Peptides against a protein of PDB entry 4XPM. Designs and how they scored, part 144

Target 1, 160 residues: chain A of PDB entry 4XPM
Amino acid sequence: VMLHSKNVKGFLENTLKPYDLHSVDFKTSSLQSSMIITATNGGILSYATSNNDVPKNSINEINSVNNLKMMSLLIKDKWSEDENDTEEQHSNSCYPVEIDSFKTKIYTYEMEDLHTCVAQIPNSDLLLLFIAEGSFPYGLLVIKIERAMRELTDLFGYKL
Target 2, 67 residues: chain B of PDB entry 4XPM
Amino acid sequence: DIKGTIAFDTHGNVIESTGVGSQRIEDIGDLSKVTLDAEGFAQVQGDSLLVHLYKRNDITLAVYTSA

## One batch from the design tools (peptide; made by RFdiffusion4, then SolubleMPNN)

Design b2_p23_2_s4 (from b2_p23_2, 14 letters changed)
Fold by OpenDDE base, seed 5:
Structure b2_p23_2_s4 (fold): chain B 160 residues (1-160), chain C 67 residues (1-67), chain A 23 residues (1-23)
Amino acid sequence: as target 1 above (160 residues)
Amino acid sequence: as target 2 above (67 residues)
Amino acid sequence: SELDEFIAEGLEAIRKRAAEAAA
């Protein structure tokens, strides 16, 4: 079954759920945001946020959406720069990974007090972007986004 | 008696931390340099705690105990 | 989860090693 717009939104909402370990007393906060954006312009194709208490059509809602747009653009720009920088691709902030037969990279970026993680959906013009609180450890964030990308095979090779 | 844990990846980034481990993230630098045995284990004596290491599939688990 | 299973595995393995060393 192919991913439809509605299904993508639901998928992103599910990624917001906190990571809860039972072997040790460890549980994260929910992700603040989860997005699929274009690699070309940083435009948001779909997004989910854990902040659901904002009244509709309120100034606060507009501000929150605008903030997401700004962050997506900033992260897209950093990603674009790093994709053209060999040194950045060999830093500890870059994780080369292979899913099936496709290669991609996961980048971690500190955005003010937030921890972010972005990865190009293999062979596509799309990026998957997670935004979390600073308490969310980067190593776990990388694992989380890798596992998520493995569920987005329908978007592999997607070109705008 | 476990006092805390840290799990970290090959990049030195934290995966999880609990107990005293949450306050000892700086230990990752030294722990990542420890030579493990053929089965992926090691022990490192700390200041007041013993650190037990277990590594498999590029993830290292550090367990802090009093002895 | 896979990660939780790894943590559980590691904890058990470490406990086992500690017990063997103490015996």
Scores: peptide ipSAE 0.717, ipTM 0.943, DockQ to the pose 0.823
Fold by OpenDDE base, seed 2:
Structure b2_p23_2_s4 (fold): chain B 160 residues (1-160), chain C 67 residues (1-67), chain A 23 residues (1-23)
Amino acid sequence: as target 1 above (160 residues)
Amino acid sequence: as target 2 above (67 residues)
Amino acid sequence: SELDEFIAEGLEAIRKRAAEAAA
């Protein structure tokens, strides 16, 4: 089974939804952005953003997309560095996880006033990237991205 | 009567917080060091609030009550 | 969600322990 581009886009859009707990009165904001990017160059293969009030082809939209590209590249760079840094891999910002016997790592990065987390899709050249407001707890962000990756098994092992 | 909650992971990062728990994120450092019983429970008396701890599957839930 | 279920479980368990201790 192959995950088509439009399906990926829809998937990412769904990840934007806020996390709403019912056992306690807790609800997050929506994710600002959700992306699948290349681990090699930080190129955006697919993305979704919660900012739907920007007119298409407007200057504001262009700026928004450019900002995403910049953040993608920056986070990819940090991820690449950490993947080659044993100390960083043992920090509290790194979560080794196993999904269906596939090992990967989830990293949390503070980008300006935003909370982000990124994870390599297991055995692939792709990264899943969540960008949230600073009010979004890192622990929950990690859980969210882990659960999301479990739905991307079709991309496991994807090589560019 | 629950005054608030904090859920946190083994890295000390917040998963959720409500009520007074939202104002006591700094408690995680100490709470993470509390020895739990065989069933994953503990109680910690702090100032005017009692903190109930429950941990399972690497997630700790802290519940703040008045007693 | 699984997380919500955990929290619910924890709340229930804590309440139960508290009740037993009070008895």
Scores: peptide ipSAE 0.718, ipTM 0.943, DockQ to the pose 0.819
Fold by OpenDDE base, seed 3:
Structure b2_p23_2_s4 (fold): chain B 160 residues (1-160), chain C 67 residues (1-67), chain A 23 residues (1-23)
Amino acid sequence: as target 1 above (160 residues)
Amino acid sequence: as target 2 above (67 residues)
Amino acid sequence: SELDEFIAEGLEAIRKRAAEAAA
Protein backbone atom coordinates (compact mmCIF):
# COMPACT_ATOMS: atom_id res chain seq x y z
CA VAL B 1 0.00 0.00 0.00
CA MET B 2 1.38 3.34 -1.09
CA LEU B 3 0.82 6.50 0.86
CA HIS B 4 -0.52 9.14 -1.47
CA SER B 5 -0.65 12.82 -0.69
CA LYS B 6 -4.31 12.63 0.20
CA ASN B 7 -3.72 9.69 2.47
CA VAL B 8 -0.89 11.45 4.26
CA LYS B 9 -2.99 14.56 4.74
CA GLY B 10 -5.79 12.49 6.18
CA PHE B 11 -3.38 10.71 8.46
CA LEU B 12 -2.01 13.97 9.80
CA GLU B 13 -5.49 15.31 10.32
CA ASN B 14 -6.31 12.26 12.37
CA THR B 15 -3.29 12.86 14.61
CA LEU B 16 -4.76 16.22 15.58
CA LYS B 17 -7.44 14.55 17.65
CA PRO B 18 -7.19 15.06 21.38
CA TYR B 19 -6.03 12.29 23.65
CA ASP B 20 -8.96 11.20 25.76
CA LEU B 21 -8.46 8.84 28.67
CA HIS B 22 -11.41 7.04 30.19
CA SER B 23 -9.78 5.44 33.21
CA VAL B 24 -9.28 8.91 34.63
CA ASP B 25 -10.87 12.24 33.84
CA PHE B 26 -8.19 13.47 31.48
CA LYS B 27 -8.49 14.89 27.99
CA THR B 28 -6.08 17.07 26.06
CA SER B 29 -6.69 19.76 23.53
CA SER B 30 -6.26 18.99 19.87
CA LEU B 31 -2.82 19.34 18.43
CA GLN B 32 -2.29 22.73 16.91
CA SER B 33 -0.43 21.29 13.95
CA SER B 34 0.91 18.04 12.59
CA MET B 35 3.45 18.02 9.79
CA ILE B 36 5.78 15.94 7.72
CA ILE B 37 8.81 18.00 6.79
CA THR B 38 12.13 17.42 5.11
CA ALA B 39 15.10 16.85 7.37
CA THR B 40 17.31 18.67 4.90
CA ASN B 41 15.59 22.01 4.54
CA GLY B 42 12.63 21.88 6.86
CA GLY B 43 10.29 22.14 3.92
CA ILE B 44 6.72 21.13 4.58
CA LEU B 45 5.60 18.17 2.52
CA SER B 46 2.24 17.83 4.23
CA TYR B 47 0.51 19.42 7.17
CA ALA B 48 -2.71 19.62 9.11
CA THR B 49 -3.93 22.28 11.53
CA SER B 50 -6.73 22.30 14.05
CA ASN B 51 -7.82 25.83 13.22
CA ASN B 52 -9.78 25.31 10.04
CA ASP B 53 -12.00 28.33 10.43
CA VAL B 54 -9.60 30.59 8.61
CA PRO B 55 -10.90 31.52 5.17
CA LYS B 56 -8.84 30.26 2.29
CA ASN B 57 -6.50 32.72 0.65
CA SER B 58 -7.03 35.17 3.46
CA ILE B 59 -4.24 37.17 5.00
CA ASN B 60 -4.70 35.19 8.19
CA GLU B 61 -4.24 31.92 6.36
CA ILE B 62 -1.10 33.19 4.71
CA ASN B 63 0.25 34.31 8.05
CA SER B 64 -0.55 30.97 9.64
CA VAL B 65 1.16 29.06 6.87
CA ASN B 66 4.16 31.34 7.10
CA ASN B 67 4.29 30.76 10.82
CA LEU B 68 4.25 27.01 10.27
CA LYS B 69 7.07 27.34 7.80
CA MET B 70 9.08 29.33 10.27
CA MET B 71 8.49 26.90 13.11
CA SER B 72 9.28 23.98 10.85
CA LEU B 73 12.58 25.52 9.87
CA LEU B 74 13.52 26.40 13.43
CA ILE B 75 12.72 22.94 14.72
CA LYS B 76 14.58 21.30 11.86
CA ASP B 77 17.61 23.43 12.64
CA LYS B 78 17.49 22.53 16.31
CA TRP B 79 17.01 18.88 15.45
CA SER B 80 19.98 18.98 13.11
CA GLU B 81 22.14 20.51 15.80
CA ASP B 82 21.08 17.92 18.35
CA GLU B 83 21.72 15.06 15.95
CA ASN B 84 25.31 16.27 15.85
CA ASP B 85 25.59 16.79 19.60
CA THR B 86 26.19 13.78 21.81
CA GLU B 87 25.30 15.66 24.96
CA GLU B 88 21.95 16.76 23.62
CA GLN B 89 21.14 13.22 22.65
CA HIS B 90 21.56 12.21 26.27
CA SER B 91 19.35 14.94 27.68
CA ASN B 92 15.88 14.39 29.01
CA SER B 93 14.57 16.02 25.86
CA CYS B 94 15.69 13.09 23.73
CA TYR B 95 13.91 9.74 23.60
CA PRO B 96 15.67 6.99 21.71
CA VAL B 97 13.09 4.58 20.36
CA GLU B 98 12.99 1.50 18.21
CA ILE B 99 10.15 0.71 15.83
CA ASP B 100 10.20 -2.64 14.07
CA SER B 101 13.97 -2.86 14.46
CA PHE B 102 14.42 0.68 13.14
CA LYS B 103 16.03 3.16 15.49
CA THR B 104 15.08 6.81 15.73
CA LYS B 105 14.90 9.60 18.27
CA ILE B 106 12.10 11.78 19.53
CA TYR B 107 13.02 15.29 20.64
CA THR B 108 10.86 17.64 22.65
CA TYR B 109 11.28 21.37 22.17
CA GLU B 110 9.71 24.35 23.84
CA MET B 111 8.76 26.88 21.20
CA GLU B 112 7.67 30.02 22.99
CA ASP B 113 4.43 28.96 24.66
CA LEU B 114 4.03 25.82 22.56
CA HIS B 115 5.05 22.25 23.23
CA THR B 116 6.57 20.50 20.25
CA CYS B 117 8.10 17.17 19.48
CA VAL B 118 9.86 15.96 16.38
CA ALA B 119 11.15 12.62 15.21
CA GLN B 120 12.92 11.38 12.16
CA ILE B 121 10.90 8.81 10.32
CA PRO B 122 13.26 5.84 10.50
CA ASN B 123 16.04 5.83 7.91
CA SER B 124 14.32 8.60 5.96
CA ASP B 125 14.86 12.19 4.99
CA LEU B 126 11.58 13.07 6.65
CA LEU B 127 10.61 14.36 10.07
CA LEU B 128 7.26 14.04 11.79
CA LEU B 129 6.45 17.15 13.80
CA PHE B 130 3.71 17.74 16.36
CA ILE B 131 2.90 21.18 17.71
CA ALA B 132 0.64 21.47 20.72
CA GLU B 133 -0.41 24.01 23.29
CA GLY B 134 1.64 24.39 26.43
CA SER B 135 -0.94 22.44 28.38
CA PHE B 136 -0.18 19.28 26.42
CA PRO B 137 2.16 17.16 28.57
CA TYR B 138 5.49 16.29 26.99
CA GLY B 139 5.37 12.70 28.14
CA LEU B 140 2.07 12.17 26.40
CA LEU B 141 3.24 14.03 23.33
CA VAL B 142 6.15 11.61 23.03
CA ILE B 143 3.84 8.62 23.32
CA LYS B 144 1.54 10.11 20.73
CA ILE B 145 4.23 10.72 18.14
CA GLU B 146 5.78 7.30 18.68
CA ARG B 147 2.47 5.58 18.08
CA ALA B 148 1.88 7.74 15.03
CA MET B 149 5.24 6.83 13.52
CA ARG B 150 4.35 3.17 13.80
CA GLU B 151 1.64 3.85 11.23
CA LEU B 152 4.05 5.41 8.74
CA THR B 153 6.01 2.31 7.80
CA ASP B 154 5.52 3.12 4.13
CA LEU B 155 7.75 6.14 4.63
CA PHE B 156 10.54 4.27 6.38
CA GLY B 157 13.69 4.60 4.34
CA TYR B 158 12.22 7.33 2.15
CA LYS B 159 14.95 9.40 0.55
CA LEU B 160 14.51 12.68 -1.27
CA ASP C 1 -11.20 8.01 47.57
CA ILE C 2 -8.90 9.25 44.84
CA LYS C 3 -8.04 12.92 45.03
CA GLY C 4 -5.88 13.00 41.93
CA THR C 5 -3.36 11.24 39.75
CA ILE C 6 -0.07 11.80 37.98
CA ALA C 7 1.44 9.55 35.37
CA PHE C 8 5.01 10.26 34.33
CA ASP C 9 7.78 8.68 32.32
CA THR C 10 11.40 7.88 33.11
CA HIS C 11 12.43 11.35 31.97
CA GLY C 12 10.25 12.91 34.61
CA ASN C 13 7.85 14.27 32.04
CA VAL C 14 4.15 14.25 32.74
CA ILE C 15 1.94 11.92 30.77
CA GLU C 16 -1.31 12.81 32.50
CA SER C 17 -2.46 14.56 35.64
CA THR C 18 -5.84 14.93 37.31
CA GLY C 19 -7.24 16.47 40.45
CA VAL C 20 -4.72 17.42 43.09
CA GLY C 21 -2.08 15.73 40.98
CA SER C 22 -2.25 18.58 38.52
CA GLN C 23 -1.08 20.87 41.29
CA ARG C 24 1.62 18.52 42.52
CA ILE C 25 3.78 18.13 39.42
CA GLU C 26 6.76 19.16 41.51
CA ASP C 27 6.40 15.88 43.41
CA ILE C 28 7.68 13.94 40.42
CA GLY C 29 11.27 14.62 41.37
CA ASP C 30 10.91 12.93 44.72
CA LEU C 31 8.49 10.26 43.57
CA SER C 32 10.88 9.12 40.87
CA LYS C 33 13.44 8.31 43.55
CA VAL C 34 11.15 6.16 45.67
CA THR C 35 12.16 2.53 45.97
CA LEU C 36 9.41 0.24 44.75
CA ASP C 37 8.75 -3.28 45.96
CA ALA C 38 9.09 -6.37 43.81
CA GLU C 39 5.63 -5.84 42.33
CA GLY C 40 6.26 -2.21 41.47
CA PHE C 41 4.35 -0.62 44.33
CA ALA C 42 5.10 1.91 47.02
CA GLN C 43 3.36 4.35 49.30
CA VAL C 44 4.57 7.77 50.33
CA GLN C 45 2.97 9.89 52.99
CA GLY C 46 3.10 13.58 52.27
CA ASP C 47 1.33 16.43 54.00
CA SER C 48 -2.33 15.43 54.20
CA LEU C 49 -2.27 13.05 51.25
CA LEU C 50 -1.05 9.52 50.76
CA VAL C 51 0.60 8.80 47.43
CA HIS C 52 0.27 5.33 45.97
CA LEU C 53 2.83 4.42 43.32
CA TYR C 54 2.62 1.80 40.62
CA LYS C 55 5.28 1.41 37.97
CA ARG C 56 5.32 -0.87 34.98
CA ASN C 57 6.89 -0.60 31.53
CA ASP C 58 8.74 2.60 32.37
CA ILE C 59 5.59 4.48 33.33
CA THR C 60 4.85 5.47 36.91
CA LEU C 61 1.32 6.09 38.10
CA ALA C 62 0.88 8.12 41.26
CA VAL C 63 -2.50 8.10 42.94
CA TYR C 64 -3.27 10.61 45.65
CA THR C 65 -5.68 9.67 48.41
CA SER C 66 -6.60 11.04 51.80
CA ALA C 67 -5.66 7.79 53.48
CA SER A 1 -5.48 2.72 24.20
CA GLU A 2 -2.50 1.03 25.73
CA LEU A 3 -1.97 3.97 28.04
CA ASP A 4 -5.55 3.95 29.21
CA GLU A 5 -5.33 0.24 29.85
CA PHE A 6 -2.19 0.74 31.89
CA ILE A 7 -3.77 3.40 34.03
CA ALA A 8 -6.86 1.30 34.54
CA GLU A 9 -4.77 -1.68 35.54
CA GLY A 10 -2.72 0.45 37.88
CA LEU A 11 -5.75 1.91 39.55
CA GLU A 12 -7.22 -1.51 40.06
CA ALA A 13 -3.97 -2.88 41.40
CA ILE A 14 -3.63 -0.02 43.85
CA ARG A 15 -7.21 -0.45 45.00
CA LYS A 16 -6.60 -4.13 45.49
CA ARG A 17 -3.51 -3.49 47.58
CA ALA A 18 -5.35 -0.99 49.71
CA ALA A 19 -8.19 -3.40 50.31
CA GLU A 20 -5.81 -6.16 51.30
CA ALA A 21 -4.00 -3.89 53.70
CA ALA A 22 -7.26 -2.88 55.32
CA ALA A 23 -8.39 -6.47 55.78
Scores: peptide ipSAE 0.718, ipTM 0.943, DockQ to the pose 0.834
Fold by OpenDDE base, seed 4:
Structure b2_p23_2_s4 (fold): chain B 160 residues (1-160), chain C 67 residues (1-67), chain A 23 residues (1-23)
Amino acid sequence: as target 1 above (160 residues)
Amino acid sequence: as target 2 above (67 residues)
Amino acid sequence: SELDEFIAEGLEAIRKRAAEAAA
């Protein structure tokens, strides 16, 4: 199965949904944004943002998109640095994981007051990036992105 | 009665917290060092609260009770 | 979800252990 642009967009939009536990009274906010970016330049291939009631084509929307571009580049840079730093790969901010026999790493990054996590889609030139409010626990964010990556097997091995 | 909960991973990062657990995130450091029995259980007496621990699949659940 | 099921499992297991300890 091939993932078309609209399918990827829809997938990312679904990842925005809050995590709602029923066994205990716990529910998160929606993710602020969810993106697939290039590992090479941090360019955004696809993205979804939570509804902030921002009018389309408004200055606020443009600023929001520009902010996403900037954050994507910054996170890509941090990720690239960590991928070349053995010590950072063994910190509590790095989660080595294996999905269907493919190995990758999940990194958590504090971006101002936001909680973010990023992971290379296995054997690909792509990164999956989640941005959440500071109230979103990092441990849960890691679980969320791991589960999401398991649904992106069609992108495993994707090269630019 | 349950006064609160904390779930955390092997990195000490919070997965969820409720009730008094939300105000005791700093307990994770000590709770992560507690030796569990063969079934993954332990109890730790805190100040006025008892903490019940259950760990499985690299996730630890801490449940706070008055007794 | 898988996580929710774990939490539920843990709560039940803890309650069971507490009951056994009280007996």
Scores: peptide ipSAE 0.719, ipTM 0.943, DockQ to the pose 0.836

Design b2_p23_3_s1 (from b2_p23_3, 13 letters changed)
Fold by OpenDDE base, seed 3:
Structure b2_p23_3_s1 (fold): chain B 160 residues (1-160), chain C 67 residues (1-67), chain A 23 residues (1-23)
Amino acid sequence: as target 1 above (160 residues)
Amino acid sequence: as target 2 above (67 residues)
Amino acid sequence: MSEELDKFIAEMLEAIRKRAAEE
């Protein structure tokens, strides 16, 4: 099945949903943003943002289009640097993973007070990016993005 | 009686935390070094709480109890 | 999405409970 842009948008919207672990009475907030961006330039191909009732008083609001563009570019740049840095690839912020015989890496990045994680969609020119509040634990964020990426097999091998 | 929990991965990053566990995230450093038995279990007496450890599939769950 | 992880953690909790009862 071919994954069209409108289908990708819906997928990203679903990833915004919080984790609810009833077994231990633990629940997260929703993701602030979920994006698919280009690994080459950090351009946003598709995105979803959670609705926030909090008034926007800052120019650097995470839900603003300009802020999303900035975040995507910054994270892409950092990801690109780390992909060329052996030491960073062996840090606790890098998770090598394998999905259906395809190898990729998940990186966690602290961006101001936000928790982010990014991963290259296997064998593609695309990155999947999650942005969450600082209260969202990194270990769970990694699990979330890994499992989400397993649902994007149609994008495996996608080249620009 | 469970007083709290911490689940963490092999990198020492938190997956979830509840109760007293949320206030003891710094324990992960020591808990990650605890030798588990063949079935993946261990117990560690810390301060006034007993910590029950269990690891499976690269996830470690720590359960804090009074005894 | 969280159901599988929650189930897994629940199983781990139960394992811990059983182990504690045996000791």
Scores: peptide ipSAE 0.756, ipTM 0.952, DockQ to the pose 0.870
Fold by OpenDDE base, seed 2:
Structure b2_p23_3_s1 (fold): chain B 160 residues (1-160), chain C 67 residues (1-67), chain A 23 residues (1-23)
Amino acid sequence: as target 1 above (160 residues)
Amino acid sequence: as target 2 above (67 residues)
Amino acid sequence: MSEELDKFIAEMLEAIRKRAAEE
């Protein structure tokens, strides 16, 4: 199955939806951003954001996009460093996971007051990146990104 | 009567918290060390609240009650 | 998306309730 850019965009938009745990009356905010980026350069291949209040072509929109580019690059760099750091891979910020016999790692990173989570799509040159508010608990964020990756099997093994 | 909840993973990171549990995130450190029975349950008395613990599939749920 | 986890948490809650009732 071929993943088209529109399909990926729609997928990412769906990941923005908050978690609502009715059983315990717990609800999160929406993700601020969800992105597919390259593991090599941190380039954004696709993204979705919950901030729809910014006028198109405004300076604020440009700044927002630029901020996402900056964050993606920074997180990619941190991820790359951690992938080559045994100690970091054994920290509480790293979750080794296996999806359909494919191994990958989920990392959580604090970016200023934001909670972020990134994971390499198995055997690919791509990373899935979630950016959330500080109120979004890391344990849940990890679950969220793991579940999301399970729906991206078409990207497993994708090489640039 | 449930006063609050905390769910946390094996890394001690919060999955969810409600009620008094939201104010007792620091309890995770101690709760994670509690020995569970063969079925995955335990109870811990903490100050005025009783904490009911249950672990399954690497998720621990703590339920705070008055008794 | 959260339904699976919510259901799981609900089941855990019920398990705790049942255990508490037995004691």
Scores: peptide ipSAE 0.755, ipTM 0.952, DockQ to the pose 0.846
Fold by OpenDDE base, seed 1:
Structure b2_p23_3_s1 (fold): chain B 160 residues (1-160), chain C 67 residues (1-67), chain A 23 residues (1-23)
Amino acid sequence: as target 1 above (160 residues)
Amino acid sequence: as target 2 above (67 residues)
Amino acid sequence: MSEELDKFIAEMLEAIRKRAAEE
């Protein structure tokens, strides 16, 4: 079953949920934002944010969306650069992964005081992007986005 | 008794940290170089704490104890 | 979501405890 806009939105909203590791009494904050963006232009196809206290259609909402657009573009640009940089692909900030025989890479980026990670949905023109607080460990963030991508098989091979 | 934990991946990035482990993230550099036995275990004596290491599926868990 | 990882870490903790008890 193909993911529709509402389904994608709901999926992204679910990704916002924090990790709660009861075994070691470790709990994270919620993700600040979760997005699917185009690898070509960094355009946002769908997004979710934990900041739900912003009134609908308010100037604050517009500003928040604009901020997401800015961040998505910046991260897309960095991702594009790294995809063409062998050295960056071998850094500790790059995680080659394989999902159901599809290869992709997960990149972690520090954006001011935020921890972000981005990954190309396998064989697609789409990127999955997580934005978290600085307290969210990168290793866990990578695991989170990898697990999330495994749920997006319907988008594998998606071309614009 | 456990005084803290650190879980980290093969890149040396933290997965989780608790207790004294949260204050010893810098230990990952050395812990990642520790030779594990055939079962994936090791013990490393720290300053005043014993670190129990176990690696499985590219995740290393370090458990800090008094002894 | 986090349950799988939590379970995995729990198993690792148990393995460590078990190993420590055997030594």
Scores: peptide ipSAE 0.756, ipTM 0.952, DockQ to the pose 0.868
Fold by OpenDDE base, seed 4:
Structure b2_p23_3_s1 (fold): chain B 160 residues (1-160), chain C 67 residues (1-67), chain A 23 residues (1-23)
Amino acid sequence: as target 1 above (160 residues)
Amino acid sequence: as target 2 above (67 residues)
Amino acid sequence: MSEELDKFIAEMLEAIRKRAAEE
């Protein structure tokens, strides 16, 4: 089944849901934001946020979107730098993974009080980006984005 | 008799923490260096708590108990 | 989405419980 823009939006919205580990009575908050951005310029192709109560075309919406754009750009820039830095690729903040024989890397970045992780969709010009509160543990965030990325096979190999 | 848990990955990053485990994240440094037996288990006595360790598929679960 | 991981953690926890009971 082909992933259309509408389907991608819905997918990202679903990724916002918290993890609930009943076995150990552990539950996270929802993700603050989930985005697909371009690896080239950090442009947002699709996004979802936990706060959907902001009126359209309001100043608050503009501020929210601008904030996402800023974070997207900053994270893309750091990702780009790390992709060209051998030492950073061997740090504890970089997780090399393989999905269906495609290799990619997951990076974790602390942005002020937020926990973020980003991964290039395999063989594509796209990045998947999760932004969470500081209480969301990085190890779990990595697992979450890896599992989510496995559902985006239609975007594997996508070139701009 | 579980007082808390910590699950962490091979990078030492937390996957989950509960109970007293949430207050002992700094233990991961030492716990990650513990030699596990052939089945992936170990026990570590720390302060007043016993830590039960089990590793499978690059995930380590630490369970804190009183004994 | 968390079901898979929760199941895995549950299995690990059970393994620890079983090991402790045997000792």
Scores: peptide ipSAE 0.756, ipTM 0.952, DockQ to the pose 0.839

Design b2_p23_3_s2 (from b2_p23_3, 14 letters changed)
Fold by OpenDDE base, seed 1:
Structure b2_p23_3_s2 (fold): chain B 160 residues (1-160), chain C 67 residues (1-67), chain A 23 residues (1-23)
Amino acid sequence: as target 1 above (160 residues)
Amino acid sequence: as target 2 above (67 residues)
Amino acid sequence: MSEELDKFIQEGLDAIAKRAAEQ
């Protein structure tokens, strides 16, 4: 099975959905953004945002996309730095995980008042990036992105 | 009578919080150091609340009760 | 995606309740 652009977009849109638990009275906000970006350049291959009130091809949409581009680049840069920093890889902001025998890492980053997390899709040149409000707990964000990556097996090993 | 909950991971990051747990996130530091029994349970007496701990699969659930 | 976490929390709540009842 191969993921197509529309399928990826739909997948990312689905990741925006909040956690709403029933065992306890706990509900999160929706993710602000969900993206697949290149690990090399931080370029956005696909993205979804919770703010769908912006008309297509409007100046506001352009600004929104530009903002995402900026954030993706900044996060990619930080990720790249951390991938070359053993100390950062052992901090509370780094979660080594194994998916189907593939090793990867999930990083959490504070960006202004936002909570973000990023992870390299196993053995690929791609990163999955979630951007959430500050009220979204980091531990949950990590769980969310890990579960999401497990559904992206078609992208495992993808090289640019 | 549950007054609140906190779930947190092995890094001490919050997964969820409710009730009084939402106001006691700082407790995670101490709770993470509590030795659990073989079944993954512990109880810790707090200021006025009893904290019940349950850990499985690297997630710790803390439940705050009055007794 | 939240089902697994919800299930865990519920299991934990139940387990804690059971443990408390046994003591």
Scores: peptide ipSAE 0.706, ipTM 0.945, DockQ to the pose 0.871
Fold by OpenDDE base, seed 2:
Structure b2_p23_3_s2 (fold): chain B 160 residues (1-160), chain C 67 residues (1-67), chain A 23 residues (1-23)
Amino acid sequence: as target 1 above (160 residues)
Amino acid sequence: as target 2 above (67 residues)
Amino acid sequence: MSEELDKFIQEGLDAIAKRAAEQ
């Protein structure tokens, strides 16, 4: 059964939760944003943000949404470029992964002072995108998005 | 007596860091080159701290101790 | 979601401690 919009939104909201280890004293911040966007044009299909302190219909909310749109488009463009660049696919910022026999790649991108991570949902026209503060380590961000994608099997193979 | 930790992946990117490890992220470059034994262990003497290495499933854990 | 990583870290800590005790 394909995930409905509300279910996807809830899933993305859940991905915002920080990592909090107990074996060692380590805890991250929450993700700033989590999104599913189209690989074709970077359109946002669903998103969640940890900054819920912004009043609805406020100028700040509009600016926030617009910022997400801009960032998603920029990251999509970078992703598209890298997917056609063998050198970039072998860079330290690219993680080839296999999920249930489906191959995909996880890319890390620094956007100003933010740490971002993007991955194509296997065999789909969709990208999963995490945006975090600069204090969120990239290695952990990669693990986080990989684990999240494993829960999105309903979207594997999704074509627009 | 653990003074800190660093966990990092095969790309040399940090997964977690604590204590003195948070101040020694630059050590990853050298630590990633250390030859591990058959069980995935190694020990590296630093300037003042001993670094214990354990690698499994493409994740390396570095534990900093005084001895 | 952090459970797997936490488990790994703990296993590593335990393994390192055990190794150190044996030497």
Scores: peptide ipSAE 0.706, ipTM 0.945, DockQ to the pose 0.868
Fold by OpenDDE base, seed 4:
Parts: structure tokens; C-alpha cells; sequence
Structure b2_p23_3_s2 (fold): chain B 160 residues (1-160), chain C 67 residues (1-67), chain A 23 residues (1-23)
């Protein structure tokens, strides 16, 4: 099954949904944003945001998109630095993971009051990026993005 | 008689927290160092609360009870 | 989406309860 642009957008929108446990009284907020960006220059290929109250084509929407672009670029830059830094790869903010025999890394980054995590889609030129409120626990954020990547097998090995 | 919970990963990062656990995130540092038995269990007495630990698949669950 | 984690937490709670009852 091919993953088309509309399918990717829908997938990212689904990742915005909060965790709502019933075993214990625990529920998160929705993710603020979910994006697939290029590892090369941080360009946004697809994105979803929980801020759907912004009128379309408004200046606020433009500012929001620009903010996402800025965050995408900043996180990509930090990711690139860490991928070239052995010490950072062994820090507590780096989670080496293996999905279907493909190795990748999940990084957590504090950005102002936001909790973010980013991971290279295995063997691809793409990054998956989650942006959440500061109340969203990092450990859960890592689990969330790992589980999400397991559903993106069609993008494994994707080269620009 | 559960007063709260904390679940955390091997990096010491929180996965979930409830009740008194949400106010005791700082306990993770010490809890992560507790030696578990062969079945992945331990109990730690702290102040007035008993902490029950269960670890499986790199996730540790801490359950706070009064006894 | 949260089903797997919820399942783990529930299993943990049950296991802890069982262990406590045995001691």
C-alpha cells in the first residue's frame, strides 16, 4: 500500500491524539504539532497541528506556519549536530531504537516551554517530529514517536 | 489503596504519573537504582508511603500505597 | 494508540497486587 500525501497528512493528524489511559487516571494533552521534514534542510513535507481554531489564510495562520518552519529548522539543525557528535548520541536525550531490523535514534529536545522529539525515519532522508506542551512527559513522547514510526514502513528508505 | 503511580523508562524519563506520584518525580533517581528480584519486583519504604516496583520491557512502574 | 501502554500498566498493577497478597 502506497502512502500518498493525503494519507501522510491523515496519519500525522492521528498522531496528535492524546494518550488516555483507563488503567490509571492519566490523560495527556494533544500534541501541538506533528511533522515530517527533510533531514537535509528541515523543509516541511507534511504537518498537522492541534491549533485548528486559526482561520485559514489569516495572518495568524501564516505566523503559525512560519513558527513551525522555524522550529523545524532549529530542531533539524540540532539533530544534525547530534548525529555528528558521539557524546550527544550517548546522552540521556538519545534513544537508539530498532524497528524491523532498521536502526534509528530518537532525540528529545527542550524548546522554550515545549517538549519535542525527533527521529530519522529508518534509512531515509526524512525526520518525524513531535512537538508537545511541557506537561507531556518525555518518556511517553519517545514511546509515542517510536510507535508512530512503526506505522511508516512505506517511508523506510525514502530518498529525496 | 493506591495513592499514586509513576511509570518511567531506563533513561529516568517519566512515562506517566498520577496522584502522589506526580509530586514525587524526584524519586525516580533513587527508584531507578533499586535492585529488583528475579521476577522484576521490589518494595521501598519511604516516609509514610510504601513504593511497589515492577519492571518489564524496560519500563518501571512505581505504585505508592500507604502500606 | 495508548492500548499497549495501558495494557502494560494494568498488568503491572495486577502483578503488584498479586505479589503483595502473597507476602
Amino acid sequence: as target 1 above (160 residues)
Amino acid sequence: as target 2 above (67 residues)
Amino acid sequence: MSEELDKFIQEGLDAIAKRAAEQ
Scores: peptide ipSAE 0.706, ipTM 0.945, DockQ to the pose 0.869
Fold by OpenDDE base, seed 5:
Structure b2_p23_3_s2 (fold): chain B 160 residues (1-160), chain C 67 residues (1-67), chain A 23 residues (1-23)
Amino acid sequence: as target 1 above (160 residues)
Amino acid sequence: as target 2 above (67 residues)
Amino acid sequence: MSEELDKFIQEGLDAIAKRAAEQ
């Protein structure tokens, strides 16, 4: 069983959904974007975005995609630096986690007014990346991405 | 008689906040240092509000009440 | 996806209410 690009796209689209709690009056916005990128070059392998109000083939759509490319590169670079920095790995922005005996780290990064979260898919050359509005709390973003990674076991160990 | 809530993780990052809790995110620093009993509970008087704490599985829930 | 967190919060609310009633 293999995750095809079409299946991955659908998965990422599903991750865009907001948290809507019933125990307390708390609801988030949808994620702005959800991506799987390469850890090597920051290239986007698959992505989903909640911004569907842009006409197709328009200059605005092109700019939107270019913006995603820019953000992915910036976050990949920061991630790479932190993976080689012991001090950064012990900051409050780094969450060591274990999924099915595989160890990985979740990082939170603030980009302008956005809240982002990135994690290496265990033993792979791939990163999962969530981008949300500043109102999306980091602790919840970490929980969200950790739960999402548990559904991507087919990508564990994936090498380019 | 709940006035608000904050849920936060062991890193001090917010998971959710409601009501007055949304205006008291800075309380997390002090709340994270409170010693809980064997069952994971504590109560802390904070200015005009009482804060009830419950922690399980590395998540702390703070509930703000008037009494 | 949010069900687990919602369950935890509800558990906490109930537990806090119970403890407050006992004190």
Scores: peptide ipSAE 0.705, ipTM 0.945, DockQ to the pose 0.858

